# Ledger of designs, part 6: peptides against a protein of PDB entry 2Q3Z

Target 1, 272 residues: chain A of PDB entry 2Q3Z
Amino acid sequence: YVLTQQGFIYQGSAKFIKNIPWNFGQFEDGILDICLILLDVNPKFLKNAGRDCSRRSSPVYVGRVVSGMVNCNDDQGVLLGRWDNNYGDGVSPMSWIGSVDILRRWKNHGCQRVKYGQCWVFAAVACTVLRCLGIPTRVVTNYNSAHDQNSNLLIEYFRNEFGEIQGDKSEMIWNFHCWVESWMTRPDLQPGYEGWQALDPTPQEKSEGTYCCGPVPVRAIKEGDLSTKYDAPFVFAEVNADVVDWIQQDDGSVHKSINRSLIVGLKISTKS
Target 2, 254 residues: chain A of PDB entry 2Q3Z as posed
Amino acid sequence: YVLTQQGFIYQGSAKFIKNIPWNFGQFQDGILDICLILLDVNPKFLKNAGRDCSRRSSPVYVGRVGSGMVNCNDDQGVLLGRWDNNYGDGVSPMSWIGSVDILRRWKNHGCQRVKYGQCWVFAAVACTVLRCLGIPTRVVTNYNSAHDSNLLIEYFRNSEMIWNFHCWVESWMTRPDLQPGYEGWQALDPTPQEKSEGTYCCGPVPVRAIKEGDLSTKYDAPFVFAEVNADVVDWIQKSINRSLIVGLKISTKS

## One batch from the design tools (peptide; made by RFdiffusion4, then SolubleMPNN)

Design b1_p8_4_s4 (from b1_p8_4, 5 letters changed)
Fold by OpenDDE base, seed 2:
Structure b1_p8_4_s4 (fold): chain B 272 residues (1-272), chain A 8 residues (1-8)
Amino acid sequence: as target 1 above (272 residues)
Amino acid sequence: IPQQPVSP
């Protein structure tokens, strides 16, 4: 995982799985230095450099920092996300073929956010950075990936009596979503949660006030231990959320219906 | 392939 510089990222939909080649390039010239710059511009370092540096021996700490710094939402992070198909003032997310160019652009422009990324771009850059820092990391794709906004483990659609969706579609399901899994011990948790930890650098929900996610043990998600830090409910929902339709009837009553046509989650982990 | 919402 640390040694592989080229790989594939899975995209598309559950019915039409695709992949793209990606150059992670963690050993290319200057990339490690850029990763160190990323750490040195993080908010925790700026607040207290000594404290931040003292904690960099923890892959848990570093993973969480990287998750936050790959996106630019709260800091001098690397990528600005955009999903509205208006990319004329930057680079289309679909144009990237590797992490190296992104990281170099970021550094060369004074740590200015790079336009633009989507989930796999965020994940791939995070993967590169974490690998550079010696943390075994892989990109994960989840098809029909839920974005739960209210931490109730549900994707809720409100419908009128005719079945038409009402209100803002704040909660949604992505055709696919990518994040990373990193291998680390969890001395901050009870025994048994060592191994793969999910980290999500795509800015979706705030965790402790910052757009970051994880690390959370994949085992905890699998076993349904939602009390496990960090962000277990959110990550659990990405792969396991139930879809519920709230249907308003003519008499004003509301009927709860489980939407069985929308199956959340089909996770594919890369082997490289 | 862009990331996009699944139509409910």
Scores: peptide ipSAE 0.527, ipTM 0.949, DockQ to the pose 0.538
Fold by OpenDDE base, seed 4:
Structure b1_p8_4_s4 (fold): chain B 272 residues (1-272), chain A 8 residues (1-8)
Amino acid sequence: as target 1 above (272 residues)
Amino acid sequence: IPQQPVSP
């Protein structure tokens, strides 16, 4: 989880699981230096360098910073996400084969955001950075991954009398989603939450005003302890959200139905 | 393949 530089990232769908090879390259020349630059351009460092540096001994703190800095939202972060199939002014997310080129491009262009990433690209870059910083980290893929936008642990679809989805379809389930899990102690929590911590660098929802997510104990998610910092409800929903259909009838009545055809969550953790 | 929404 620290020493392996090459691995696989799982993609596709729950019915058709695929994988791609990925070069994490955490020990390649200059990569550690780039990771240190990433820390030195983070908003917390820019606000108070002394305070930021004093906290870098905490994997919890560093993990949260990295989660925020891998995306370019709100800061000088590494990657710009895009999902609309219009990648002509950059690099298609599907073309990346490793983290090294991404990080080098970012640094070489004055910490300008790299175009473009999707979930596995964000996760893979975060994995590289965290490993460089000595934090054991693995990429995780979750199939039928929910994106809960209103923190109610539900994915809600509004439908007309014919069952057709209405509105902008803001709430959604990804065919797959990737994030990372990092091994760390949690001295900031009650005993028993040491171990794997979920971190999500894909800019989906803001956490305390920044597009970052975690760390949250995998145990807390498994046990349904949604009070555990950070971002337990969001991560819980990614793997456990229920799907609800709101069906409007001709008479104006609304019927609530649990959608059992959409089962959220099938998590695969990598072994290397 | 890209990350994309599952059609409900």
Scores: peptide ipSAE 0.540, ipTM 0.951, DockQ to the pose 0.545
Fold by OpenDDE base, seed 5:
Order: C-alpha cells, then structure tokens, then sequence
Structure b1_p8_4_s4 (fold): chain B 272 residues (1-272), chain A 8 residues (1-8)
C-alpha cells in the first residue's frame, strides 16, 4: 500500500461499476516536501507549531490533519470541490490522472486551492499524502453512498402528496463516493480497534468545527459502535443509512414511508 | 464520470 504508486480508482454506479487508472506518485521528486508543506500550513501548526509538531508521530493525528487539509475548506488546503458541471475556470475533476500534478500545482501557486476536485480526487490526493508520510493507505469506493446531514442515520426525502420532492437542501445519496482507509494503531481507543481506519477528505460535514472526517476504525463501523472517535455516525451512515420518505398530505398529516428502492452502501476496497 | 446524486 505504501510502495504502490500506480493504481485504480472505482467509479460509476452500483449497476455500472467503472475504474480509472491513477498515478499516486508518492515517491516522485518533491512530493514528500509538498506533504511537509501541507502539514506546516495546517491551522493547528499555525496556532501552535510546537504542539502540532510534537503530535506528528501519531498517525491518528496526522490522518485527521490530512483529511482536513486535502480540501481547502476552512484552511489553505489543496482542493476545491465542485459538482455543478461548471469547471471552465479550472480543471475538470474528470481530467485528473494522478495526484502529483495536483500537489505540484498547489505548492507552485503559493498553496492556493486547486480547482477542481470531486470525491475520488480528494481521496486520491489524501492517499498520496498519507503514503508519503509512511501510512499504509488505500482508496475506497462506496456506491449509493449516503450523505447524512443531521446525524440521525437516515436519508430523508420530503415529498408532497404527489410524491414530488420538496425543498432544495434535502439529504442525498451519491452514485458513488470515495474516501481512504489507513492502517494504524489506535492507542487513543480501547484495544481491538487497530487496523484499517476510514478517513474522508471530501468536505461533506464538519467534525469539531473543521471539514474533516476520521480516523474511525472500520471495525467500529462494521460493529455499529457509533461512540468511537472520530465521526463514526457519519461514516456509518455513508454505508448503512436507511432511506425514508416523508409525504405531506393536504390535511397537514405526514406519512412516513420506508424507501426500499434505495439501498445505501456497496463498498469496494482496493488491494493496492 | 462525475460524482452525482442518485435520483430518488
């Protein structure tokens, strides 16, 4: 996982699984230096350099920092996300073929955010950075991936009496979503949670005030231990959320309907 | 292909 520089990222939909080749390039010239710059511009370093540096021996700490810094939300992070198909003032997320060019652009432009990324781009860059820092990491794709916005483990659609979706900010399910899993011990948790940890660098929800996610033990997600730091409920919902329709009638009554046509979660982990 | 919402 640390040594592989070339790989594949899974995309598409549950019904139409695709993959693309990706150059992670963690050992290419200057990439490690860029990763160190990424650490040195993170908000925690800027607040207290000594404290930040003292914690860099912890892959838990570093993983969380990287998760936050791969996106440019709240900081001088690497990538700006965009999903509206308007990419003319940057690079289309679909155009990237590797992490190296992204990281070099970021550094060479004074740590200005690179336009643009979507989930697999965020994940791939995070994977590169974490591998550079010696943390075994792989990209993971989850099909029909839920984005729970209110931490209730549900994807809720509000509908009128005709079944038409109401509101502009409803919760959603992605056709696919990518994040990373990193191998590390968890001395900050009870024994048994060492191993793969989920980290999500795509800016979806804030964790402790920052757009970051994880690390959370994959085991905790599998076992439903939602108390496990970090962000277990959110990651759990990505792969396990139930879908509910709230149908409002003319009389003001609301009917709750379980949406069985939308099945959340089909996770594929890469072997390299 | 882009990441996009699944139509409910």
Amino acid sequence: as target 1 above (272 residues)
Amino acid sequence: IPQQPVSP
Scores: peptide ipSAE 0.544, ipTM 0.952, DockQ to the pose 0.541
Fold by OpenDDE base, seed 3:
Structure b1_p8_4_s4 (fold): chain B 272 residues (1-272), chain A 8 residues (1-8)
Amino acid sequence: as target 1 above (272 residues)
Amino acid sequence: IPQQPVSP
């Protein structure tokens, strides 16, 4: 989790699981220095360097900073996400084979955002950075991963009387989604929440005004403790959201139907 | 394969 520089990231779909090799490269020359630069350009450091530095001994604090800084939303972060298959002005997310090239490009271009990433790229870069900083970290893949946008633990589809989806599909389920889990103590929580903590660097929802997510105890998610900081409801929904269809009838009435054909969540954790 | 929405 700290020493392994090469591994696999799971991709594809629940029915057709695939993996790609990935070079995390946390011990390659200059990578630690880049990780330190990442910390030194974060908004909290720029606002109050002394306070930021004093908190860097906390893996909880550092994990949250890294989840925010791996994406370029709201800051001088590493990666710009894109999902529309138009990658001509950058590098296709599917082209990356490791974190090292991404981090080096970011640094060498004056901490300009690297184009482009998707979930596994964000997760892999976060994994590299966290490992560099001595935090045991692994990439996690969740198939049929929900993106709850309104914090109601549901994925809601609006349908006409014929069952056809209406509107622009605000909420969605990803075929797969990747994030990281990091091992740390949680002195900021009640006893028993030490261990694996979920962190999601893909810019999906804002947490305390920044596109970051976690850390949240994996145990809290498993036990359904949604009061646990950080972002427990969002992470819970990624793996456990129910799917609901709102069907508009011809008379203007709306019928709520539980969609049992879409099962959210199939999480795979790696040992490497 | 890219990350993409599941068709409902």
Scores: peptide ipSAE 0.545, ipTM 0.952, DockQ to the pose 0.546

Design b1_p8_5_s1 (from b1_p8_5, 6 letters changed)
Fold by OpenDDE base, seed 2:
Structure b1_p8_5_s1 (fold): chain B 272 residues (1-272), chain A 8 residues (1-8)
Amino acid sequence: as target 1 above (272 residues)
Amino acid sequence: PLQVPVQP
């Protein structure tokens, strides 16, 4: 989880699982230096360098910083996400074969955001950075991954009397989504939450005002302890959300229906 | 493959 430089990332759908090879390259020349630059341009460092540096001994703190800095939202982060299939002014997310080129481009262009990433690119870059910093980290893929936007642990679809989807479809399920899990102790929590911690660098929801997510103990998610920092409800929903249809009838009544055809969550953790 | 929404 620290020494492995090459691995596979799972993609596709639950029915059609795919994988791609990925070069994490955490030991390639200059990559550690770039990871240190990433820390030195984070908003917390810019606000108070001494305080930020004093906290870098905490993998909890560093993990949260990296989660925020891998995306370019809110800061001078590494990657710009794009999902509209218009990549002509940059690099298609599918073109990347490793984290090294991305990180080098970012640094060489004055910490300008790299175009473009999607979930696995964000996760892979985060994995590289965290490994560089000595934090055991793996990429995780979750098929039928929910994006809960209102923190109610549901994916809600609104439908007319004919069953047609209404609204902007803000809440959604991804065919797949990737994030990382990092191994660390949690001295900031009650005993028992050491181990794998979920971190999600893809900009989906803000956490404490910043597009970042985690760390949250995988154990807390499994046990349903949603009070556990950070972002337990969001991560829980990614893997466990129920899908609900709100169906408006002709008489103006609204019927709540549990959608059993859409099953959220099928998580695969990588071994390298 | 690209990450895409599942059609409801």
Scores: peptide ipSAE 0.592, ipTM 0.962, DockQ to the pose 0.582
Fold by OpenDDE base, seed 1:
Structure b1_p8_5_s1 (fold): chain B 272 residues (1-272), chain A 8 residues (1-8)
Amino acid sequence: as target 1 above (272 residues)
Amino acid sequence: PLQVPVQP
């Protein structure tokens, strides 16, 4: 989880699992220096360099910073996400074969955001950076991954009397989603939450005003402890959300129906 | 493959 420079990332769907090879390249020339630049351009450093530097000994702090800086939302972060299949003004997310080229491009262009990434690209770059900084990290894939936008642990679809989905789908389920898990102690939490911590660098929801997510103990998610910082409800929903259909009738009444056809969450942890 | 929404 620290020494492996090449691995696989799982993609596809629950029914059709695929993988791609990925070069994390955490020990390639100049990559550590780029990771240090990433820390030095983060908003917390720019606001108070001394305070930021004093906290870099904490993998909890660093993990949260990296989660925010791998995406370019709110800062001079590395990657711009795009999901509309229009990549002509950049690089298709599918074209990347490793983190090294992405990080080098980012640095060489004055920390300008790299176009484009999707979940596995964000996760892979975060994995590289965290490994460079000495934090054991792995990429994980969750199939049928929920994106809960209102923190109610539900994916809600609005349907007409014929079962057709109405309006803009605010909440959704991804065929797959990738994030990272990092091994660290949690001195900021109650005993027992050491071990794997989920971090999600894909910009999905704001956490304390920044597009970042985690770290949150994998154990807390497994046990349903939603009070655990950071972002336990969101990460819990990614793997455990229930799906609800709100069926509107002509008379204006609404019927709530549990959708059992859509099962959220099938998490696969990588060994490489 | 690309990340895409699951069709409900």
Scores: peptide ipSAE 0.603, ipTM 0.964, DockQ to the pose 0.585
Fold by OpenDDE base, seed 3:
Structure b1_p8_5_s1 (fold): chain B 272 residues (1-272), chain A 8 residues (1-8)
Amino acid sequence: as target 1 above (272 residues)
Amino acid sequence: PLQVPVQP
């Protein structure tokens, strides 16, 4: 979780699980220095360097900073996400074979955002950075991963009387989604929440005004403790959201139907 | 493969 530089990332769908090799490269030349630059350009450092530096001994604090800085939303972060299959003005997310090239490109271009990433790219870069900083970290993949955008623990589809989806889909289920889990103590929480903490660097929802997510104890998600900081409801929904169809009838009435054909969440973790 | 929405 710290020493391994090469591993696999799981992709595809629940029915057709695939994996790709990935070079995390946390011990390659200059990578630690780039990780330190990442910390030194984060908004909290720029606002108050002394306060930021004083908190860098906390893996909770650092994990949250890294989650925000791996994406370029709101800051001078590393990666720009794109999901429309149009990557002609950059690098296709599928072209990356490791974190090292991404981090070097970012640094060498004056901390300019690298085009482009998707979930596994964000997760892999975050994994590299966290490992560089001495935080045991692994990439995880969740198949049929929900993106709840209104914090109600549901994925909601609006349908006509024929079952056809109406309008632009705002909420969705990803075929797969990747994030990281990092091992740390949680002195800021009640006892028993030490261990694996979920962190999601893919820009999906804002947490305290920044596109970041976590750390949240994996145990809290498993036990349904949604009061646990950070972002427990969102991470819970990724793996446990129910799917609801709102069906509008011809008379204008709306029927709520539980969609039992779409099962959210099939999480797997890596050992390397 | 790319990350894509599941078709409902």
Scores: peptide ipSAE 0.589, ipTM 0.962, DockQ to the pose 0.586
Fold by OpenDDE base, seed 4:
Structure b1_p8_5_s1 (fold): chain B 272 residues (1-272), chain A 8 residues (1-8)
Amino acid sequence: as target 1 above (272 residues)
Amino acid sequence: PLQVPVQP
């Protein structure tokens, strides 16, 4: 996982799985230096350099920092996300073919945010950075991926009597979502949670005040241990959320219905 | 392809 510079990222939908080639390029000239710059501009370093540096021996700490710094939310991070199909003032997320150009652009423009990314771009850049730092990492794609906004492990749709979605449609299921899994020990947890840890660099929800996510043991998600740091409920919901329809009737009554047509989660881990 | 919401 550390040595592979080229791979595939899975995209599309559960019914129509696609993939794109991606150049992670962790060994290309100057990329490691850029990854070190990324660490040196993170908010924790700026607040207390000595403390930040002393913690860089921890893959748990570094993974969490990278998760936050790959997005430009809250900091001098790498990528600005955009999902409205208006990319004229930047680069379309679909135009990227590797992490190297993104990282070089970021560094060469004084650590200004690169426009634009979506989930697989965030994940791929995070994968590159983590691999550069010696952390075995792979990109993961989850089809029908839930974005739970209120930490109740549900995706809730409000509907009128005709079944039409009401409101701003804030809660959603993505056709696909990408994040990374990194291999590390978890000395900060009880025994048995070593191994693959989920990290999500796409700015979806704040964790402890920062747009970052993880690391959380994949085992904890599989076993439903939602008390495990970090961000277990959110990651669990991405792959396991139930969908509920709240149907408003004309008489003002509300009917709760489990939506069994929307099945959340189909996770694919890459081998390279 | 772009990441898009699944139509409920």
Scores: peptide ipSAE 0.588, ipTM 0.962, DockQ to the pose 0.576

Design b1_p8_5_s2 (from b1_p8_5, 5 letters changed)
Fold by OpenDDE base, seed 3:
Structure b1_p8_5_s2 (fold): chain B 272 residues (1-272), chain A 8 residues (1-8)
Amino acid sequence: as target 1 above (272 residues)
Amino acid sequence: PLQQPVSA
């Protein structure tokens, strides 16, 4: 996982799975140096360099920093996300073929955010950075991936009496979503949570005030231990949320209905 | 965009 420089990222939908080749390029010239710059411009370093540096031996700490720094939200991070198909003032997320060009552009433009990324771009860049720093990491894809915004483990749709969705969709399900899993021990947790840890660099929800996510043990998600730091409820919801329709009737009453047609979560892990 | 909401 640390040594592989090329791989595939799964995309598409649950019914129509596809993949793209990706050059992670963690051993290409100058990439490690860029990863170190990324650490040196993170908010924690800027606030207290000594404390930040003293914690860089912890893959838990570093993973969380990288998750936050791969996106440009809240900091001098690498990528700006965009999902509205309007990329004329930058590069389409679909144009990227590897992490190296993105990281080089970021560094060469004074750590200015690179336009643009979507989930697999964020995940791939995070994978490159973490591998550079010696943390075994893989990109994972989850089809029908939920984005829970109110931490209730539900995706909620509001509908009229005809079943039509009303207003702007606050909560939603992605056709697919990518994040990373990194292998590490968890001395900060109870025994048994070593192994793969989920980290999500796509700016979806804030964790402790910053757009970052994880690390959270994959085992904790599988076992439903939502008390496990970091961000277990959010990651759990991505793969396990139930879908609920709130249907307003003609008399103004509201009926709660479980939507069994929308099945959240189909996770695929890669070997490289 | 490639990544998009599913139809509900």
Scores: peptide ipSAE 0.511, ipTM 0.940, DockQ to the pose 0.527
Fold by OpenDDE base, seed 2:
Structure b1_p8_5_s2 (fold): chain B 272 residues (1-272), chain A 8 residues (1-8)
Amino acid sequence: as target 1 above (272 residues)
Amino acid sequence: PLQQPVSA
């Protein structure tokens, strides 16, 4: 989880699981230096360098910073996400074979955001950075991964009388989504939450005003302790959300229906 | 394979 430089990332769908090889390359020349630059350009460092540096001994603090800095939202972060299949002005997310080239491009272009990433790219870069910083980290893939936008632990579809989806379709389920799990103690929580912590660097929802997510104990998610910082409801929903259809009838009434055909969550944790 | 929304 710290020493392995090459691995696999799972992709595809629940029915058609695929994987790609990935070079994390945390020990390649200059990569640690780039990770330190990443820390030194984060908003908290720019605001108060002494305070930021004093907190870098905490994997909880560092994990949260890295989660925010791997994406370029709200800061000088590494990657710009794009999902519309228009990548002509950059690099297709599918073209990347490792974290090293991404990090080097970012640094060599004055910490300019790299185009483009999707979930596995974000997760892989975060994994590299966290490993460089001595935090045991693995990439996780979740199939049928929910994106809950309003923290109600539901994915809600609005449908007309014919069952056709209406509206902007903001809430959705990804065929797959990737994030990372990092091993750390949680002295900021009640006893028992040490171990794997989920961190999600893909810019999905803001946490305390920044596009970041976690760390949250995997145990808390498993046990349904949604009061546990950080972002337990969001991460819980990614793997456990129920799907609800709101069906409008001719008379203007709305019927709530539980959609049992869409099963959220099938998590795979890597062994390296 | 790109990350894509599941059809509802």
Scores: peptide ipSAE 0.508, ipTM 0.940, DockQ to the pose 0.583
Fold by OpenDDE base, seed 5:
Structure b1_p8_5_s2 (fold): chain B 272 residues (1-272), chain A 8 residues (1-8)
Amino acid sequence: as target 1 above (272 residues)
Amino acid sequence: PLQQPVSA
């Protein structure tokens, strides 16, 4: 998980699983230096360099910083996400074949955000950075991945009396979503939460004011311990959310209906 | 393929 530089990332849908080869390239020339630059431009360093540096021995701290810095939201981060299929002013997310070119472009353009990424690109870059920093990391893919925006562990659709979705569909389910899992101890938690920790660098929800996510013990997610930092409810919902339809009736009443056709979560982890 | 919303 640290030494492997080439791997596969799973994509597609639950019914049509695909994979692509990816060059993580954590040991290629200059990549470590770029990772260090990433740390040195993070908001916490800019606010208090001494404090930030003193905490870099903690994979928990570093993981959280990397999660935030792989996306360009809120900071001088690496990637700008885009999902509207308009990539003419940049590079299509589908064009990337490895993390190295992305990181080099970012650094060579004065830490200007690279256009564009989607979930697997964010995850892959995070994986590269974390591996480069000596943290065992793997990319994971979750099919039918929920994006819960209000921390109620539900994906809610509002529908008219005919069942048609109304208004802005804020909450949604991705056909697939990628993030990373990193192996680390959790001295900041109660005993037993060492091991794989989920980190999500794709900007989805803010955590403590920053678009970052995790680390959260995979065990906590499996056991439903939503009190566990960081961001357990959000990550839990990605893999376990229920789908609810709120159907407005002709009389003005609203009916709550469980949507059993949309099943959230099918997580696969790579062995690379 | 691109990451896309699942049709509801």
Scores: peptide ipSAE 0.524, ipTM 0.942, DockQ to the pose 0.583
Fold by OpenDDE base, seed 4:
Structure b1_p8_5_s2 (fold): chain B 272 residues (1-272), chain A 8 residues (1-8)
Amino acid sequence: as target 1 above (272 residues)
Amino acid sequence: PLQQPVSA
């Protein structure tokens, strides 16, 4: 989880699982230096360098910083996400074959955001950075991955009398989503939450005002301990959200229905 | 393959 530089990232859908090869390249020339630059341009360092540096011995702190800095939201982070299939002014997310080129481009252009990433690109870059910093990390893929926007642990679809989804479809289930899990102790939590911690660098929701997510103990998610920092409800929803249909009838009545055809969550953790 | 919403 630290030494492996090449691996596979799982993609596709629950019915059609696919994978791509990925070069994490954490030991390639200059990559560690770029990871250190990433830390030195983070908002917490810019605000108080001494305090930031004093906390870098904590993988909890560093993991949270990295999850925020891999995306360019709110800061001088690495990647700009895009999902509308219009990539002409950058690089298609599907074109990347490793983290090294992305990190080098970012650094070489004065820490300017790299266009473009999607979930697996964010996750892979985060995995590289965390491994560089000595934190055991793996990429995780979750099929039928929910994006809960209002922290109610539900994916809600509003439908007309014909069952057609209304509105902008803001809440959704991704065919797949990728994030990372990092191994660390959690001295900031009660005993028993050491081990794999979920971190999500894809800019989906803000955590304490920043587009970052985690670390949250995988155990807490499995056991449904939603009080555990950080971001347990959001990560829990990614793998366990229920789907609800709100069906508007022509007479103005609304019917609530549990959608059992959409099953959230099918998680695969990689071994390399 | 691109990440995309599932059809609901």
Scores: peptide ipSAE 0.518, ipTM 0.943, DockQ to the pose 0.586

